Peptides against a protein of PDB entry 6DSZ. Designs and how they scored, part 96

Target 1, 361 residues: chain A of PDB entry 6DSZ
Amino acid sequence: NYVVTAQKPTAVNGCVTGHFTSAEDLNLLIAKNTRLEIYVVTAEGLRPVKEVGMYGKIAVMELFRPKGESKDLLFILTAKYNACILEYKQSGESIDIITRAHGNVQDRIGRPSETGIIGIIDPECRMIGLRLYDGLFKVIPLDRDNKELKAFNIRLEELHVIDVKFLYGCQAPTICFVYQDPQGRHVKTYEVSLREKEFNKGPWKQENVEAEASMVIAVPEPFGGAIIIGQESITYHNGDKYLAIAPPIIKQSTIVCHNRVDPNGSRYLLGDMEGRLFMLLLEKEEQMDGTVTLKDLRVELLGETSIAECLTYLDNGVVFVGSRLGDSQLVKLNVDSNEQGSYVVAMETFTNLGPIVDMCV

## One batch from the design tools (peptide; aimed at target 1 G317 V318 V335 Y343)

Design b2_p30_8 (made by RFdiffusion4)
Pose (drawn by RFdiffusion4):
Structure b2_p30_8 (pose): chain A 361 residues (1-361), chain P 30 residues (1-30)
Amino acid sequence: as target 1 above (361 residues)
Amino acid sequence: SEEEIKEAFSEELDEEEFWEQLEEALKEAS
């Protein structure tokens, strides 16, 4: 027999922003399935540079540039457990994606967990963290000689884990995650020590959270902490400091995705399965000593995009809406809600044949 | 449509001022 592609996969599973082509090259990297798309934000709008194609299902896609690098290094993990670090190199008149490092990191003894694979990267590029199998947190230290991507497993006493994030602004690599056991589910803190290959007691106390907490947000350096998005209550956790708001405006649909807007983290974007688009706020309270603290949380609805699996703010009040169940699109957020109450205006839609359930000729 | 997209990305927009004005507009709408 023989199989050809009549149409490339159009559903968007992942999208990230960063400086990948050059420095201050606002790139939008869109992950479909086996395809990877790279764009440069120009005055025209989204203009592509190179659409590559891999022999795998892109499951983790993150950007970073470690200590003393020219441009961000891209990291990709295949669902069949193929890991690689890439670099856009336009040295010549052509374009080549050099593979700085690669290595298969499948464990012969783990069970894939509910909520699938999670790939997290250290705030200061100390290591790559993986959550492939239950009870096994895999660490991949980041240096130069680790070109044949080597790795080692730590053990995780917490068996059922929902979402994991690396915390900003800590003495060393620290992890914040939501896990489940009997008696509801909780949030626990750990420290990753890649010198002893162990877990150390984390920075702060284990808190009880909402029963349906589904997302953890890494809050940047000026504030520090972690934001946990459940079904009804949005909570902020940072050591002893703790804030939460529970608007009934949210329960109607589960919040699925989040995206950081400002570098400060004062503003965030949220998405519903009903197709909404929220703005999560961390309002400031600059005090006498010239320091900045955080006072409250406020969530107010912006309008509605399409159902988003990915979410990314680009530039000049524009957000790329990566839709898996429908058309992905481009959106302009305006201060003046011109029509109705929707601060959201569609600019461009991308044909997504969506989940093809049935068809005929 | 192409002209509108180009105007949106060629705009000399102050990001801090824009986001503060949007936050104030949300607060007044409530």

Design b2_p30_8_s1 (made by RFdiffusion4, then SolubleMPNN; from b2_p30_8, 13 letters changed)
Fold by OpenDDE base, seed 1:
Structure b2_p30_8_s1 (fold): chain B 361 residues (1-361), chain A 30 residues (1-30)
Amino acid sequence: as target 1 above (361 residues)
Amino acid sequence: REEEIREAFSAKINEEEYLKKLEEALKKEA
């Protein structure tokens, strides 16, 4: 009887950085199918703290900090629509992952969206939004005392949502999304009323964006607004300012993931399907009244990595490259290029053994 | 590799200054 020890999953399908274990600790959280790996970023590198088995493939993994929490909480949604909010609790050497809230958010009726599950959290932690089914936006109100995650649906007129985010700096929770209709792809915003359980008109819209517009990045204050990433163009809009660039270098391969480097949203990492790593730069202009506006957008090639499924900036110019198709990496961003003109150096590589073939032996 | 990792994580750089230097380097090669 060979007990084939089921190999742990190695393909990364999500990663996030934040302060999950404590307010002071910087953590890297990695989703590998049904496994959550928790690391602490230390002076010596990544220290493993705990692995957590989830009851399903992790589809959404987001850190958020409700008002009055000292550290981040973790929202997880599985591919089977099991939602939970997790808290890290340490008592001496005992480490527990506490489920603060849970629920199943599956609908009996609905067409699962072709672009998969999207889960987003309002920056002010008022709600979680879920795009699970076409023509529906699911809202989970965030309440501290509620152990049961209750959700409701709001009907979306836009049946084909490509990507959606909550915007920053909005009085009401406001979503920005790319959608497709017979006329092309468009960007629209909606305010989400928790009280009325409906959408109100958002602050802005942009009709007829690039046909291959695929990602929305919500930009924090002071810029606000959103970045829309396409195949050929990157655009910014905040209601007042519009800016578009079409750098030739991004046409070579589709950008598939992004990560914000700066808290103020001045820099982003972008990864494409060829494993190229870019920095997206938001150039600021300070107005005489002290307002900060976007002057320009730039995209610069940093170097090459494994094909990123997810990216997360840690600290000290270290980036975790989570790969599903290749080996995940810790890479260093250098201020000086190497002999090949690359600003990226791989420090550590994590072998991807591929999909767990469930060999039912 | 272990030393390089340790050096990278122990540096405790001013991130904004570091990233600005990187940005400036990228601008010169463009």
Scores: peptide ipSAE 0.550, ipTM 0.918, DockQ to the pose 0.892
OpenDDE base, seeds 2, 3, 4, 5: peptide ipSAE 0.540, 0.544, 0.542, 0.530; ipTM 0.914, 0.914, 0.913, 0.911

Design b2_p30_8_s2 (made by RFdiffusion4, then SolubleMPNN; from b2_p30_8, 14 letters changed)
Fold by OpenDDE base, seed 1:
Structure b2_p30_8_s2 (fold): chain B 361 residues (1-361), chain A 30 residues (1-30)
Amino acid sequence: as target 1 above (361 residues)
Amino acid sequence: SAAEIRAAFSAKVDEEKYLKELEEALKKES
């Protein structure tokens, strides 16, 4: 009996950093198809802690910390629409991944969106939002006592949502999204009423953004608002302030992923389809009243990596580059550039053996 | 190298100071 040990998937389709194992631990979580790998960031490097098999391909993986939790919880949504909230529990040497809540969020009626599954969590942990189907926004209210994830749909007039995020600093949960209509791409905001199960008018909108606007980044306080990334431009909007840049360097290749470096949203990593790694910088201006406003946006080339599917800043200038098409990497950002002008040094490379062809037999 | 990895993770740099230095370096080359 040749037990063909099915080769474990090596292609990375998601990664997140947070405090999942404890409040003090810094963790790297990596999604590889149905596999979740949990690491602790240590002085010696990445220490593997646990591997978890999921019942389906991981489509969404997000850490969040509800009010009163000491550590982050993990939300996972699979490509088969199985949702769960996971908690890490350690008792001595015994490690358990506990399912706090679960549910299937599949609808019987709806066209699956061509741009795939989008899952987002309100920064205040009031709800999870899901864009699964065209013209629908699914809401999962976050209730600590509910082991069953219940969801409801709100109809979106905008049928072709490109990307969506929850905004920070909003009294009510507020989404910001890029959508496409026959006139082009636009940005809109909606408040989400849990009580009425409907959208209310959001604080702002921006019609006729760049035709290839593809990503929304919600910016934390004190700046607030959102960054919209296109092919040729990067724009910021918070309802009161609008700022746009069109750095020529980003025109060479499409930006495909991003990650926030700073908790205050002053710095972001950007990765493009050529494997170039950028730093997006939000320059602050302090007003006389003590308010902080955005002065300028800047994009700087750091160097080259594997083509990132996902990026996550760990600590101490270390970045995990999760790659689907190539080898994943741990890279170090250096203050001093090398002879080639690169600020990036590869520390470790994780061989990608390619897609596991699931032969559906 | 394993030594370089250890060095990268062990040197707990003041994160903000480090990122600021990086930002300043990037600004000088641009």
Scores: peptide ipSAE 0.525, ipTM 0.893, DockQ to the pose 0.885
OpenDDE base, seeds 2, 3, 4, 5: peptide ipSAE 0.386, 0.528, 0.391, 0.391; ipTM 0.818, 0.897, 0.823, 0.821; seed 3 fails the geometry check

Design b2_p30_8_s3 (made by RFdiffusion4, then SolubleMPNN; from b2_p30_8, 16 letters changed)
Fold by OpenDDE base, seed 5:
Structure b2_p30_8_s3 (fold): chain B 361 residues (1-361), chain A 30 residues (1-30)
Amino acid sequence: as target 1 above (361 residues)
Amino acid sequence: AAAEIRAAFSAKVNEEEYLKKLEEALKKEE
């Protein structure tokens, strides 16, 4: 009996940071195909705490904190449409990952979207939204007493959604999405009514955005609104204010991932297909009435890393670069550039052994 | 490498101050 020790996957396909193990602990969670790795950020570096096998490839991994929870819960959706909400429980030295809720959210009817699975969580934890199929937006209401994840579909008139996020600071759950139609790419918003199970008109729209607009970033308060990232431009819109920049440096390679650095959404990390790491800066202007408005957007090159599939800021200028194509890295952002003008220093590299071809013999 | 990692994570840095310094450095190169 040759126990073929299945080589553990090393390619990273998702990462997230938050407070999963406790309210005080900072965690790095890494998705490697069917494997979830949980780390605690410590003064000595990343400490592995738990590895969890999932019953499928992790397609969505998001931390969220419902009202009255002391720590974050983890939402996972697999490529086979198995959804679960996980909780970390520790009793002494005993560590357990508890499934609070689960469900299969697969529909028998619908065309799987070509851009893959998108899963998003309302910042106020009212619902989970899923774009799984063209012309459908699936909603999972978040209820504490619900052990079974029940979902319903809302018909979406926009068949080709590129990316979607929930906005911050909205009275009702509000999505912002980039979609494509025969006239080009556009941004639209919808309010999601849980009661009526329908979309209502959102606060704003922006028609005819850049043709290659590919990502939506929801911006926290006080700014609110969204950032739209394209090939040539980065735009901001919140219903009242519109800003656009077209920094030449981003034209060289497509931005493929992003991560918010600070809670107020003043800074974001951007990674491109060449492994360049950028910082997107939101310059604030304080009005005489005490309102904070966005004055300008700026993009700065930090340096070069492995090609990021996902980025996450930890603390102290430390960033985890999750790579699918190359080695994942733990990098430090320095306040002083090196001789090459780079602000990025690799501290640790995690060897990617490539895709484990599961040769089902 | 281990020492650098420890130094990076052990530094009680005010995040906002640190990031602001970085931002200021990035602005000076233009």
Scores: peptide ipSAE 0.526, ipTM 0.902, DockQ to the pose 0.887
OpenDDE base, seeds 1, 2, 3, 4: peptide ipSAE 0.502, 0.518, 0.506, 0.481; ipTM 0.891, 0.898, 0.896, 0.886

Design b2_p30_8_s4 (made by RFdiffusion4, then SolubleMPNN; from b2_p30_8, 15 letters changed)
Fold by OpenDDE base, seed 5:
Structure b2_p30_8_s4 (fold): chain B 361 residues (1-361), chain A 30 residues (1-30)
Amino acid sequence: as target 1 above (361 residues)
Amino acid sequence: KAEEIRKAFSAKVDEKEYLEKLVKALKEEE
């Protein structure tokens, strides 16, 4: 009996930071194909807590905290459209990952989108949104008492959604998305009516964005709105304020991932296809009425890392670089540059052994 | 049936044909 110790997947395809194990613990959650690794972030580094096998490749992994929860819950969607909401529960030394809710969200109708699965959570935890199929937006209402994830579809007129996020600070759940039509790429917003199961007109739109606009970042209050990342430009819009920059440095390689550093959305990490790590900074201006507006956008090159599939800021300038193509890294951001002008120092490297072809026989 | 429908939607067709098929299928599910 050759127990082929199935080599654990090492390629990272997702990561998220939050308070999953407790209200006090800072956790790093890493998706490696069908495996979820849970760490506690400590001053000494990453402490492993639990590894969880999932019934499929993790396609979406998001932490969220419904009103009245003391810690974050985890939403997972697999590539086979199995959805679950997970809770961490510890009772003494016993650690359980509890499924609060589950469901399969696969449809019979619709073409799977070429850009893959997008899963997003409303910042106020009213719903989960899923872009699975062209011309459909799936909504999972978040209800505490619902053990079965029920979903419904809303018809989305825009067939070619590139990226989508829920906006912050909206009375109704509001999505912002980049889409492509024959005229180019555009940004649009829709309010989501849970009652009527339809889209209402959103607060703003921006037609004719950069042709290679690829990512939407929802910006928290007080700024609100969204950042649109392209190949050549970074733009901000919130309905009232528009600002665009075209820093030459980002044109050299495509930005492929991002992560918010500050809770107020003043800084974001950006990673490109060459493993360059950037900081995007939102400069604030305080108005006489006490409102905060965006003054400017700035991009700074921090240094080089492994090619990030995902980025997550932990704490104290420590960043996890999840890599699919290379070794994942724990890196430190320094205030001062080294002799080479880099602000990035590798702290730990996690060897990527390459794609394990799970021959599911 | 479900897999046949999925295969039919996954077929490379033009946007117009896809949209017609999608709209038709949505109306049949209501």
Scores: peptide ipSAE 0.542, ipTM 0.941, DockQ to the pose 0.009
OpenDDE base, seeds 1, 2, 3, 4: peptide ipSAE 0.357, 0.005, 0.035, 0.337; ipTM 0.852, 0.325, 0.553, 0.838; seed 3 fails the geometry check

